# Peptides against a protein of PDB entry 5B16: the designs that were tried, part 31

Target 1, 136 residues: chain A of PDB entry 5B16
Amino acid sequence: TPSRINHNERLEFLGDAVVEFLTSVHLYYLFPSLEEGGLATYRTAIVQNQHLAMLAKKLELDRFMLYAHGPDLCRESDLRHAMANCFEALIGAVYLEGSLEEAKQLFGRLLFNDPDLREVWLNYPLHPLQLQEPNT
Target 2, 136 residues: chain A of PDB entry 5B16 as posed
Amino acid sequence: TPSRINHNERLEFLGDAVVEFLTSVHLYYLFPSLEEGGLATYRTAIVQNQHLAMLAKKLELDRFMLYAHGPDLCRESDLRHAMANCFQALIGAVYLEGSLEEAKQLFGRLLFNDPDLREVWLNYPLHPLQLQEPNT

## One batch from the design tools (peptide; aimed at target 1 L27 T44 I46)

Design b2_p23_1_s4 (made by RFdiffusion4, then SolubleMPNN; from b2_p23_1, 12 letters changed)
Fold by OpenDDE base, seed 1:
Formats: C-alpha cells, sequence, structure tokens
Structure b2_p23_1_s4 (fold): chain B 136 residues (1-136), chain A 23 residues (1-23)
C-alpha cells in the first residue's frame, strides 16, 4: 500500500532525527573534552547502517524483514539498509506514540547489553561546564 | 568504576568507527 509505505518513510525520517539527536546529546555529555570532529565520528559510527541493523536484529526485525520483504532482499547490504530503515521507523514510532524518554530508554537498552554501561550512557553525571546546558 | 565503564564505552565506539572505515 502506497499510503503505508509513505507513512513508514515519514516515520523513518522522524526516527533518523531522533536517533541522531539522542546520539548527539549523550556523546556531548559523556565526552565533554572531545572536539566536534570526534563527536561527529562517534555519531556517524553509531548511526551507520550496519550498526543500526545490529540493533534491529536484537528486536528480531531480521525475521520481520525476511517474512515481509524477503524477495526484495537478495543482498546482505540491502537487508542491512532495510533493517536500519526499519529501526529508524520504530524509533520514530516510539517517539511519536510515546515520548522522547521512551525512545531514549529503548535506544540505550539496545546499545548496551551490559547494564552498567547502559547506566553510564543513560544517566551520565553532568560535567561542571555542562551545568548551563539543558538536562536532557 | 566509572572510568573503567567509560573506557569500555570508548572501546565499543572505536570498534564501530573501525567498522565504518571498512565500509
Amino acid sequence: as target 1 above (136 residues)
Amino acid sequence: KREELLKKIKEYLEKLVEELKKE
């Protein structure tokens, strides 16, 4: 259905922004002395297709993609790209139907299986120079 | 403890960066 496809694309658009935003915010706070280039590099690395696809796999989206779109996914790169897009759409939907906090929690949970690492990622202590920034 | 955790996060990120460079 063209309407559903367009809706998913819109969700992907939104989710992409949410993932980028969350990634940016957490990197910014976690690495207060890291220059913009380093932050951008880490951000790019986090949001690259193969990584998002890996996160998507934790949600068994690979099974979903195979079930729903198997014939169109004849290459690994195609599957990876599709899974990344699907992940973005999911995050977009979580944000849209829920909240940024819920999206943040889901994203953090998927990023780190280790609860201690997840805690640091999600609940970073604010650096003194960051006290003027919004507490996001 | 936090320093060790940050180190592990950095290691994770660096691995992702390496993957990015290979792609």
Scores: peptide ipSAE 0.693, ipTM 0.948, DockQ to the pose 0.822
OpenDDE base, seeds 2, 3, 4, 5: peptide ipSAE 0.689, 0.693, 0.691, 0.688; ipTM 0.947, 0.948, 0.947, 0.947

Design b2_p23_2 (made by RFdiffusion4)
Pose (drawn by RFdiffusion4):
Structure b2_p23_2 (pose): chain A 136 residues (1-136), chain P 23 residues (1-23)
Amino acid sequence: as target 2 above (136 residues)
Amino acid sequence: EEEERLERVQEFLDELVEEKEEE
């Protein structure tokens, strides 16, 4: 009778929705002219596990992760996939303890390497229907 | 400067889409 609640699969399950939300909202507001197609395309291009793993390496998660040796089969696939999942667990936890804005800042800073692109991603403009009318 | 940055964000996102399609 093993304990499954001691994993990061909980914070991964949360982080999945967190990353999905951040990507959806940012890709929504930064492109008020783009339809659902491009939005889903960019979103599915970002939430990809390989991309999340390479993005996870920027935090050196492979050095701080509790990845144990398997029975015999242990390729790069298990390691990078573990990084991918553990990253979602991390941003889920940051979303939980810290505010949502801290998840926005984390994912935003981790996405673009150029600091000049982060200022746009983090500071998304209002909706065009809100832009025309300042008050109501 | 703002429009140029938005174009670069779009170009970078297009590169990610191309990399995904190549895989």

Design b2_p23_2_s1 (made by RFdiffusion4, then SolubleMPNN; from b2_p23_2, 11 letters changed)
Fold by OpenDDE base, seed 3:
Structure b2_p23_2_s1 (fold): chain B 136 residues (1-136), chain A 23 residues (1-23)
Amino acid sequence: as target 1 above (136 residues)
Amino acid sequence: KREELLEKLREYLDQLVEELKEQ
């Protein structure tokens, strides 16, 4: 039967794909001469749980997780994984309720504290179809 | 400017890769 857990897992599933896609597309366009192995290495670094948990801290998801699930998250690694999953679910929700563009903007803003890097990441020319994506 | 920023980004990502490997 449908449950809150199932719903969050579904959002996480969607968010994982969105984060993966956005990361892949941006890396692809930003580094046109980089071979697949290099692209994959950067993607792995960006989307792996440890890094997503770092991004989640910027949204204070750690405080949320500890408040809601503290007793179940006794280990730091457990918290990181939970934060990463929650982050993915959040991105999934932003995409679902908003748009890919909104997800891109949020993700990009969190990826970099350096505003110059943020700008080059977010504003580098992308495929026209992505620029013209519907707000759904 | 953009080329310089791309290089900076590349360096950042390289550092990220290494930092995440260390943990």
Scores: peptide ipSAE 0.660, ipTM 0.940, DockQ to the pose 0.842
OpenDDE base, seeds 1, 2, 4, 5: peptide ipSAE 0.653, 0.658, 0.659, 0.652; ipTM 0.939, 0.940, 0.940, 0.939

Design b2_p23_2_s2 (made by RFdiffusion4, then SolubleMPNN; from b2_p23_2, 10 letters changed)
Fold by OpenDDE base, seed 1:
Structure b2_p23_2_s2 (fold): chain B 136 residues (1-136), chain A 23 residues (1-23)
Amino acid sequence: as target 1 above (136 residues)
Amino acid sequence: KLEELLQKVKEYLDQLVKELEEE
């Protein structure tokens, strides 16, 4: 229905911002000496459709997508794009109905299968020059 | 150990960058 589609698009809009924000914050903390260009490059790489689609696949959104929209997603590129959008909508929904913390935890869990790497991403020690920056 | 883990994170991100550039 058009209302459902509109709602999903709105959630995608919100989720896109949340993913961008979380990615930016964690990159900023992880790489205190990396210049803006490098940070931006990593951010772009993390939020690219192909990567978000991979994260979405971990949630089996591909099966859901094919079930719901199979006839319109015959090409792999179309599926990736749709999965990325669906992932953003999901993150948006988690933020909206839950919290930024819940979105952060979910995103981190999906980014890294290795719990040690996940921990580094989520809880990297603050650089001395970052101590005066806002936490939230 | 922290530096090793950070290096692994970088390796993951560098691979993503490579994918981005190849796309």
Scores: peptide ipSAE 0.644, ipTM 0.937, DockQ to the pose 0.856
OpenDDE base, seeds 2, 3, 4, 5: peptide ipSAE 0.641, 0.637, 0.634, 0.640; ipTM 0.935, 0.935, 0.934, 0.935

Design b2_p23_2_s3 (made by RFdiffusion4, then SolubleMPNN; from b2_p23_2, 12 letters changed)
Fold by OpenDDE base, seed 3:
Parts: structure tokens; C-alpha cells; sequence
Structure b2_p23_2_s3 (fold): chain B 136 residues (1-136), chain A 23 residues (1-23)
């Protein structure tokens, strides 16, 4: 049987993919005129450790990490990396035990404090050109 | 209004990009 650490790493692996997928989908639909390079740049920015750590802080994961792993997190960069990983593991768990929709809602809720921006992010109308796409 | 909000989203994303460069 895998260790608890191994299990968390597996959840992180899954969560990383979910966060990246959700980010990609929303960027794609929201900005139909944005070139691939721009989409990739913004995706990278959204999923960077620093940003995910900020999202994790909204869930008070910093307190959790310091409580559970304080001696190993003396550096701010180490804490940030750990928080980002923990956030990914959380999203992975939400997807695994719940659904992609639940993961989407949680991620979007944390991504934007502004409710209007959140609404745009989560509830986008399909662009006319996107309606012509075979799979979207 | 939607276009205005989308522009604000872009501005938000640009801030994240700049933060990434500084990290």
C-alpha cells in the first residue's frame, strides 16, 4: 500500500491536470481571438506556484502547512511550493470524490474575489464561432 | 458590460504574468 505522502503526490498529479484543463477551457472560450501564445502565457500565470499559493491561502492552507510541516518550511519559497502542491492535491481530491463541475466551481470561486468577474469566468456564453466547432 | 468585464479579466491576467516574471 502506498504511503500517505505517495497518495498526496498522486492527488497532486491529478489536480495539476484538472487545474490546467479548467484554465485552458475557460481561457479558450472567454477569449476566442487570443492567439495560442497568449493563451499559454495566461495559463502559465494562473497555474504558477505563487498564484496557486495565494489561492491556497484563501483556504487557510498556510496555517495547515505550518502546523503539519513547520520544520520543513523555513523558507518562504518552500512554503509557497508546498501550498501550491497542497492546493493541487485538494482540487484533485474534489474532482476524484466529486466532479469536474465541483472542481470548476471551487477554482473559479477562489480565482476571482470580484463576483462580476467570477460570473464571467464561470458562466460564459458560447461565441458564435465556437458554436461551429465540432467538439465545443 | 461583458466586454468591459472581459477587459478587467485580461488586466488581472496581465498582473499575474508580471508577478510570474518577478518571481
Amino acid sequence: as target 1 above (136 residues)
Amino acid sequence: RREELLQKVLEFLEKLVEEAKAA
Scores: peptide ipSAE 0.696, ipTM 0.952, DockQ to the pose 0.890
OpenDDE base, seeds 1, 2, 4, 5: peptide ipSAE 0.692, 0.693, 0.693, 0.691; ipTM 0.951, 0.951, 0.951, 0.951

Design b2_p23_2_s4 (made by RFdiffusion4, then SolubleMPNN; from b2_p23_2, 13 letters changed)
Fold by OpenDDE base, seed 2:
Structure b2_p23_2_s4 (fold): chain B 136 residues (1-136), chain A 23 residues (1-23)
Amino acid sequence: as target 1 above (136 residues)
Amino acid sequence: KRQELLEKLKAYLDKLVEELKEQ
């Protein structure tokens, strides 16, 4: 059986992909006229460690990390990195044990404090032009 | 309403991009 560390790393691997995927899909549907560079810029901002760490604070992961790994997380950058990884592992676990929809809902709730923005983020019908978009 | 919220979302994301650049 894999070690607990390996298990968490695997969850992080999965969660990283889920966060990336959800972000990409939502941006793609919400901004049908935005060029690839703009989409990539927004995605980078959303999924980078610093932002994910901000979201992780909403779950009080910082308190957990400092409790469990305080000596290893003396620098803010180290804490942010660890929190981001832990956040990804959490999303991975939610996807694995629940569903993509549950991961989507959790991620969306954490992304925005504004309920209106949560609503528009989570509800994105296909744009008419997107229906004609060729598969790439 | 939806279009207004999309503009608000875009503004939020633009601000996020700028804030994270400054770090």
Scores: peptide ipSAE 0.656, ipTM 0.939, DockQ to the pose 0.895
OpenDDE base, seeds 1, 3, 4, 5: peptide ipSAE 0.654, 0.657, 0.660, 0.652; ipTM 0.937, 0.938, 0.938, 0.938; seeds 3, 4 fail the geometry check

Design b2_p23_3 (made by RFdiffusion4)
Pose (drawn by RFdiffusion4):
Parts: sequence; C-alpha cells; structure tokens
Structure b2_p23_3 (pose): chain A 136 residues (1-136), chain P 23 residues (1-23)
Amino acid sequence: as target 2 above (136 residues)
Amino acid sequence: EEEEEKLERIQEFLDELVEEREE
C-alpha cells in the first residue's frame, strides 16, 4: 500500500492548469486580432512537454530534482520528461504559495531570453473593447 | 513604434516555436 500523495503529481496537475492559463491569457491579450486558430496553435506550441523541459533547464531543475535510478532502462527521455513534469509542479507550487502574478513573472521571465520581449509579455494591454472606452 | 517592433519579434519567435514543433 504505497503513498501516491507524496509525489509532485498534485502540483503537476495544478501546474498544468496554471501554465495553460498563463499562456492562454497572454496569447489572448497580446494578439487582439488573431483568431482561435493561432491562439491554440501558439498555446499548444508552448505547453509542449519537450519545450517545457528545455525551458525547465534554465532553472537547472535537473540538478535539484529527486530523480532516482530506474530498474535497468534509463534514457534521456525519462530525465527530460521528468524535468518537464517537475517544472509544472514548480510553477503550480509558486502559483499556490506566491500570488498568481508570481507565476506570471516566473513563466514570463523564463519564456523569452531577451529582456526586451518580457516587458511586452508581462504587460499585456487591455482588450480593444476596453481600450476605446476608458471608464465604461 | 517600439512596442510594435517588439510584438513583431514575439510573433516571429512564436512562429519559430510552431515550426520546431512541426519538425
């Protein structure tokens, strides 16, 4: 009778929705002209596990992760996939303890390497229907 | 103008990610 609640699968389950939300909102507001197709395309291009793993390497998560040796089979696939999942677990935990804005800052800072692109991603403009009318 | 240039760069970078995913 093993304990499955001691994993990061909980914070991964939360992080999945966290990352999905951040990507959805940012890709929504930064492109008020783009339809659902491009939005889903960019989103599915970002939430990809391989991309999330390479993005996770920027935090050196492979050095801080509790990845144990398997029975016999242990390829790069298990390691990188573990990084991908553990990253979602991390951003889920940041979303939980810290505010949602801290998840926005974390994912935003981790996405674009150029600091000049982060200023746009993090500071998304208001909706066009809100832009025309300042008050109401 | 500087903001539009950054938005174009963000779009190009996102297109590169889409191309890498399709490859």

Design b2_p23_3_s1 (made by RFdiffusion4, then SolubleMPNN; from b2_p23_3, 13 letters changed)
Fold by OpenDDE base, seed 1:
Structure b2_p23_3_s1 (fold): chain B 136 residues (1-136), chain A 23 residues (1-23)
Amino acid sequence: as target 1 above (136 residues)
Amino acid sequence: SKREELLKKIEEYLKKLVEELKR
C-alpha cells in the first residue's frame, strides 16, 4: 500500500541517519589521528550501497527482496540499491522500536564476523585526547 | 599489541571498501 511505502521510506530516512551516525562515531574514536577527509572516505565506503547490500545479505534480505519484489529487481544494481534501502529501513526500525544501542550492536555484528574485530569496533578504548568528548 | 593488530585489520577492511567505492 502507499502507506507502507511511505512508512518504509521514512524508516529508510531514519536508518540512513543512524547508520551514518554510528559509523561516524566509531571511526572518530578508532582513528583519532585521521583527518576529516580520511574519516569521510571511510564513512562513505561503509555506507555505500554495495556494502550495505552485503550486510543485508547476511540477514537474507536478498531472499526477502526476491520474494517480495522479484520482477522489479532484474538488474544487479537495482537489487543492490533495494537491499541497501531495506537495510537502512531495518536499522531505522531497530532504532525506533528498540534503541540506539541495539542498532549499534546489530550494525557492529554485521560489519565484522570476527568477534575480536567486532569487539574493537564496538568497545573502543578512548584516546587521551578524546576523554573530553561525550560518552557515545 | 593485539589491539594494534586488530586495528590494522579493521583498516585493511576499510581500505578494501574504499577500493570498491572507486569502482
Scores: peptide ipSAE 0.676, ipTM 0.947, DockQ to the pose 0.832
OpenDDE base, seeds 2, 3, 4, 5: peptide ipSAE 0.670, 0.675, 0.673, 0.667; ipTM 0.945, 0.947, 0.946, 0.946

Design b2_p23_3_s2 (made by RFdiffusion4, then SolubleMPNN; from b2_p23_3, 12 letters changed)
Fold by OpenDDE base, seed 1:
Structure b2_p23_3_s2 (fold): chain B 136 residues (1-136), chain A 23 residues (1-23)
Amino acid sequence: as target 1 above (136 residues)
Amino acid sequence: SEREELLKKIEEYLNKLVKELQE
């Protein structure tokens, strides 16, 4: 396997964890009374391929995919999967080259176009019971 | 409150995603 492919797959691995982590943390704080099952459901929904692909589209990764891998992307599901992976790799790269904060900000910007919703997502007020939890 | 409305909108978005997941 080419070095570039190995590197990309490694970035996907890292990015997947970062996306999962960020999603988990924000859901945990935003919904202090939601049980684990509900949190897990929302997390799964946020990180599903079609959603990540939608976020990737905001970065015009679809154009990149068509340019670089057009012949291999004959099905919509293939494109979604590829875009989701690429998005994960991007987040992984942002974390690796930058910081978790930068990844958090980028992810938040992509999740919500509405700046008010984005603000709530990124800067949630702490619930009284959350005061004993580490800040993120 | 405004925050409550915003949280509701976030929940609506998440619920939409859940529905997509279940399709």
Scores: peptide ipSAE 0.677, ipTM 0.947, DockQ to the pose 0.805
OpenDDE base, seeds 2, 3, 4, 5: peptide ipSAE 0.673, 0.674, 0.674, 0.669; ipTM 0.945, 0.946, 0.946, 0.945

Design b2_p23_3_s3 (made by RFdiffusion4, then SolubleMPNN; from b2_p23_3, 13 letters changed)
Fold by OpenDDE base, seed 4:
Structure b2_p23_3_s3 (fold): chain B 136 residues (1-136), chain A 23 residues (1-23)
Amino acid sequence: as target 1 above (136 residues)
Amino acid sequence: SRRQELLEKIEAELQKLVEELKE
């Protein structure tokens, strides 16, 4: 329905910003010596549709997409795009209904299968030169 | 250090994603 579509698109809008923000903050803290271009490159890679779709697959959103929209998603690129959008909407919903912390935790859990890498990503130590920057 | 090792692994995984972007 139009109302559901609008709601989902609004959540996607919010989720896109949350994913962008979380990614930016973590990259900034984890790589204090990395130039802006490198940070931007990593951010783009993390938030690209292909990657977000992969994260969505971990949540079985692919099954959901195929169940709900299978005939309309005959191309891999279409499915990937839809999954990425759905993932953004999910993150938006988690932020909206829960908190930024919950969104961060969910995102971090999906980003890395290795729990040690996940730990570093989620609980990065503050760099002395970053003391005046907000923590998330 | 252990942290440095883990950071390098994170960066390696990020680099893989970058390569995917190029494809």
Scores: peptide ipSAE 0.665, ipTM 0.939, DockQ to the pose 0.879
OpenDDE base, seeds 1, 2, 3, 5: peptide ipSAE 0.663, 0.663, 0.664, 0.660; ipTM 0.939, 0.938, 0.939, 0.939

Design b2_p23_3_s4 (made by RFdiffusion4, then SolubleMPNN; from b2_p23_3, 13 letters changed)
Fold by OpenDDE base, seed 1:
Structure b2_p23_3_s4 (fold): chain B 136 residues (1-136), chain A 23 residues (1-23)
Amino acid sequence: as target 1 above (136 residues)
Amino acid sequence: SKLEELLKKIKEYLDELVKQLQA
């Protein structure tokens, strides 16, 4: 229905912002010496459609897409785009109905299958040099 | 250290994503 489509687009809008924000925050703390351009590059890379679509596959959104939109998603690029949008909508929904923390945890869980890497991403601990010589 | 190793792996992952972006 038109209402459902509009709702999904609104969720996508919100989710896009949430993903961008979370990504920005984690990169900022994870790479304290990286210049703005480098941070922006990593952010763009993380939120690109191809990557978000890959994350979406972990949630089996590809199966959902084929079920709901199969005839309209014959090309791989179209599927990736749709999956990325759907992923953002889901993150938006998690934020909307839950919290930013819940969205953060979900996103981090999907970004890294390795629990150690995930922990570092989620908590962005101080750099080893900062641990030895913490800033005041 | 373990932390340095983990940070390196994260950076490697991100660098690969950048390569995808630029491809």
Scores: peptide ipSAE 0.682, ipTM 0.948, DockQ to the pose 0.792
OpenDDE base, seeds 2, 3, 4, 5: peptide ipSAE 0.678, 0.681, 0.679, 0.681; ipTM 0.946, 0.948, 0.947, 0.948

Design b2_p23_4 (made by RFdiffusion4)
Pose (drawn by RFdiffusion4):
Parts: structure tokens; C-alpha cells; sequence
Structure b2_p23_4 (pose): chain A 136 residues (1-136), chain P 23 residues (1-23)
């Protein structure tokens, strides 16, 4: 009778929705002209596990992760995938303890390497229907 | 506007890399 609640699969399950939300909202507001197709395309291009793993390496998560040696089979696939999942667990936890804005800042800073692109991603404009009318 | 164009170009590169990885 093993304990499955001691994993990061909980915070991964939360992080999945966290990352999905952040990408959805940012890709929504930064492109008020783009339809659902491009939005889903960009979103699915970002939430990809390989991309999330390479993005996880920027946090050196491979050095701080509790990845144990497997029975015999242990390729780069298991390691990188573990990084991908553990990253979602990390941003889930940041979303939980810290505010949602801290998850926005974390994922936003981790996405674009150029600091000039981050200022746009983090500071998304209001909706066009809100832009025309300042008050109501 | 120029930064937004660069954001779109970078996202397009990610889409191209995803499509190549699917091949």
C-alpha cells in the first residue's frame, strides 16, 4: 500500500491548469485580431512538454530534482520528461502559495529571453471593447 | 508595435519547431 499523495502529481495537475490559463490569457489579450485557430496553435506550441522541459532547464530544475535511478532503462527521455512535469509542479506551487501574479511573472520571465519582449507579455493591454470606452 | 511583431515572430518559430518535432 504505497503513498501516491507524496508525489508532485498533485501540483502537476494544478500546474497544468495554471500554465494553460497563463498562456491562454496572454495569447488572448496580446492578439485581439487573431481567431481561435492561431490562439490554440500558439497555446499548444507553448504547453508542449518538450518545450516545457527546455524551458525548465533555465531554472536548472535538473539539478534540484529528486530523480532516482530506475531499474535498468533510464534514457534522456525520462529525465527531460521529469523536468517537464516537475516544472508544472513548480509553477503550480508558486501559483498556490504566491499570488497568481507571481505565476504570471515566473512563466513570463521564463518564456522570452529578451527582457524587452517580457514587458509586452507581462503587461497585456485591455480588450478592444474596453479600450474604446474608458469607463463603461 | 515592433516588440509585438517580434513576439509574434518568436511564437511562429515555436510553431515551426513543433511541426518539425511532429514529423
Amino acid sequence: as target 2 above (136 residues)
Amino acid sequence: EEKLERVQEFLDELVEEKEEAEE

Design b2_p23_4_s1 (made by RFdiffusion4, then SolubleMPNN; from b2_p23_4, 12 letters changed)
Fold by OpenDDE base, seed 3:
Structure b2_p23_4_s1 (fold): chain B 136 residues (1-136), chain A 23 residues (1-23)
Amino acid sequence: as target 1 above (136 residues)
Amino acid sequence: SEKLKKLLEYLEALVKELEEARR
């Protein structure tokens, strides 16, 4: 059986793709007149480690990381990367054990503290076929 | 819509914030 560490790394791999996909789809539909450069810029801002770490902090993953791995996370940059990775693993786990819709809901709720922004992000019409889980 | 405009403004601010933090 794979180690727990390997499992988390695999979940991170999956979560990275899910976060990027969800971000891309939402930006694409929300801003139909925005050029590719703008879409890419906003996607980068949303999915880069620094921002994901900010989202992870909302889940108090910083406290968890310092508790579990404090000696290895002395530098701010190390903590940020670790938090981002954990966030990706969490999203990956939600997708894997739940659904893409559940991952979307969790991600959207964490993206914004403003309820108006949450509402427009989560409830804007998207193509149904893009948000269903792949057939297995 | 007004909400979309607000979202765009938020994203623009986010981009700026993250760029400044990298410096």
Scores: peptide ipSAE 0.620, ipTM 0.931, DockQ to the pose 0.838
OpenDDE base, seeds 1, 2, 4, 5: peptide ipSAE 0.615, 0.612, 0.617, 0.608; ipTM 0.929, 0.929, 0.930, 0.928

Design b2_p23_4_s2 (made by RFdiffusion4, then SolubleMPNN; from b2_p23_4, 10 letters changed)
Fold by OpenDDE base, seed 1:
Structure b2_p23_4_s2 (fold): chain B 136 residues (1-136), chain A 23 residues (1-23)
Amino acid sequence: as target 1 above (136 residues)
Amino acid sequence: MEKLEKVKKYLDELVKELQEAQA
């Protein structure tokens, strides 16, 4: 329905900002000596449609998209774009109905399959106590 | 710091892969 579409687009708008913000903040703290250009390069890679679509696939959004929009998504690029948008909408919804922390946790869990890397991303050096970990 | 370096390496590879896909 038009109202539902509009709502999803609004959530996408919000989610886009949340993903951008979380990525920026974490990169900023993780790499305190990295220049702006380097930070921007990492951010671009993390938040671009192709990568977000990969994260969306981990949530099986591709299956949902093909089920609901299969005839309309005959191109891989269209599917990636739609998946990225849907992913952003989900993050937006998590933020809206939950919290930024919940959005952060979800996003971080999806960014890295390696639990050690997840831990670094989510907690170091954002939390001062994590600075004491020798392997981080 | 080993894990942090691994994060950086992961991101470096991500950048590379995505740039190659867009080339």
Scores: peptide ipSAE 0.621, ipTM 0.922, DockQ to the pose 0.923
OpenDDE base, seeds 2, 3, 4, 5: peptide ipSAE 0.623, 0.625, 0.621, 0.615; ipTM 0.924, 0.924, 0.923, 0.923; seeds 2, 3, 4, 5 fail the geometry check

Design b2_p23_4_s3 (made by RFdiffusion4, then SolubleMPNN; from b2_p23_4, 11 letters changed)
Fold by OpenDDE base, seed 1:
Structure b2_p23_4_s3 (fold): chain B 136 residues (1-136), chain A 23 residues (1-23)
Amino acid sequence: as target 1 above (136 residues)
Amino acid sequence: SEKLEKLRRYLDKLVEELRRAQE
């Protein structure tokens, strides 16, 4: 329904911001000596559609997209874009229905298959305000 | 730390891989 489409787009909007925020915060604290350009480079790599689509595959969103939207996804780029958007919507929903912490944990677990990387990403000291989030 | 350096290497690799994919 049009309502569902609008809802998903709104979730994508929210999720995009959450993904970018989480990425920015972690990079900022993980690499305190890295200049803005370097931070931006890492952030771009992490949050661009190509990478988010890779993360989406870990959730088998590709199967979902094929099942739900197969005829509309004729090109790899279209599928990638759709998967990235769906991933954003998912993160947005997790934030909205759960918390920023839950979104952080999910995102971190999906970012890295390596447990060492997950640990340093998720457990590196962050700003005390990380404990503060809006009620959702 | 070793883990942080490992992360740095991973991210560097990710940047390269994604740049290549865009070419």
Scores: peptide ipSAE 0.645, ipTM 0.935, DockQ to the pose 0.865
OpenDDE base, seeds 2, 3, 4, 5: peptide ipSAE 0.643, 0.642, 0.644, 0.637; ipTM 0.934, 0.932, 0.933, 0.932; seeds 3, 4, 5 fail the geometry check

Design b2_p23_4_s4 (made by RFdiffusion4, then SolubleMPNN; from b2_p23_4, 12 letters changed)
Fold by OpenDDE base, seed 1:
Structure b2_p23_4_s4 (fold): chain B 136 residues (1-136), chain A 23 residues (1-23)
Amino acid sequence: as target 1 above (136 residues)
Amino acid sequence: SELLEKLKAYLDELVEELKAAQA
């Protein structure tokens, strides 16, 4: 329905901002000596459609998209774009329904299959007053 | 730390992989 489409677009808008924010904050604190250009490079890699589509695949959104919108997604690039948007909408929904923390947890879990990297990403101090985790 | 270096290496690889995929 038009209403649902509009709602999804709004969620995408919100989710895009959340993903951007979370990525920026984590990179900022994880790499305190990295210059802005380096931070931006990593951020771009993390939040660009192709990568978000990869994360979306972990949630089997590709199957969902093909099931629901297969005829409209004849090109792989179209599928990736749609998956990325859907992923953003999901993050937006998680933030909206839950919290930024919940969005952070979900995003971090998807970013890394390696549990060590996941842990350092999620648990590294994001504020100067927070205690550093051991062996990070 | 070792983990931070590992993370950086992962991200460096990600950057390169995505560049290659878009080329």
Scores: peptide ipSAE 0.635, ipTM 0.928, DockQ to the pose 0.853
OpenDDE base, seeds 2, 3, 4, 5: peptide ipSAE 0.634, 0.638, 0.634, 0.630; ipTM 0.928, 0.930, 0.928, 0.928; seed 3 fails the geometry check

Design b2_p23_5 (made by RFdiffusion4)
Pose (drawn by RFdiffusion4):
Structure b2_p23_5 (pose): chain A 136 residues (1-136), chain P 23 residues (1-23)
Amino acid sequence: as target 2 above (136 residues)
Amino acid sequence: ALTEHIEEEAAELRERAEEFIKS
């Protein structure tokens, strides 16, 4: 009778929705002209596990992760995939303890390497229907 | 209790994400 609640699969389950939300909102507001197709395309291109693993490496998560040796089979696939999942667990935990804005800042800073692109991603404009009318 | 809270938050975020981009 093992304990499954001691894993990061809980914070991964949360982080999945967290990353999905951040990507969805940012890709929504930064492109008020782009339809659902491009939005889903960009989103699915970002939420990809390989991309999330390479993005996870920027936090050196492979050095701080509790990855144990397997029975015999232990390729790069298990390691990188573990990084991908553990990253979602991390951003889920940041979303939980810290505010949502801290998840926005974390994922935003981690996405674009150029600091000049981060100022746009993090500071997304209002909706066009809100832009025309300042008050109501 | 923490697991339930995480599940509620994940469901709420998925619903909110679908307001912006459909799944």

Design b2_p23_5_s2 (made by RFdiffusion4, then SolubleMPNN; from b2_p23_5, 11 letters changed)
Fold by OpenDDE base, seed 2:
Structure b2_p23_5_s2 (fold): chain B 136 residues (1-136), chain A 23 residues (1-23)
Amino acid sequence: as target 1 above (136 residues)
Amino acid sequence: SLLERLERLARELREKAEEFVPR
């Protein structure tokens, strides 16, 4: 049986892929005329630890981290990194125990405070094959 | 319009890109 640490790292690994996948797919379809470099830049902006930590703060993961690991996270950079990892693990868990759709919805809701932008991000027309597998 | 919303989205993403240190 893997340790809790190993389990969280595995979830983080999965969540990292899910976050990057969702980001990549949505950017690809939302900006069909944007060159690869631009897509990559926007993806980096979204998935970098600093930004994910910001999203994690919306879920009060900072409070959780400080409660559970306060002495180990005295440095701001360490806290941000831990929050980002925890956020990825959370997304991984949502995907694992729920669905890609649920992960998409959670991630999208956190990405944008503007409901119009959120709507565009979450519901922009995608490839027909993506509509065939909404729960995977 | 959708186009306007996409433009706003792009702007926000650019702002995020500028706010944080790139990977």
Scores: peptide ipSAE 0.381, ipTM 0.846, DockQ to the pose 0.026
OpenDDE base, seeds 1, 3, 4, 5: peptide ipSAE 0.214, 0.329, 0.311, 0.336; ipTM 0.718, 0.831, 0.823, 0.835

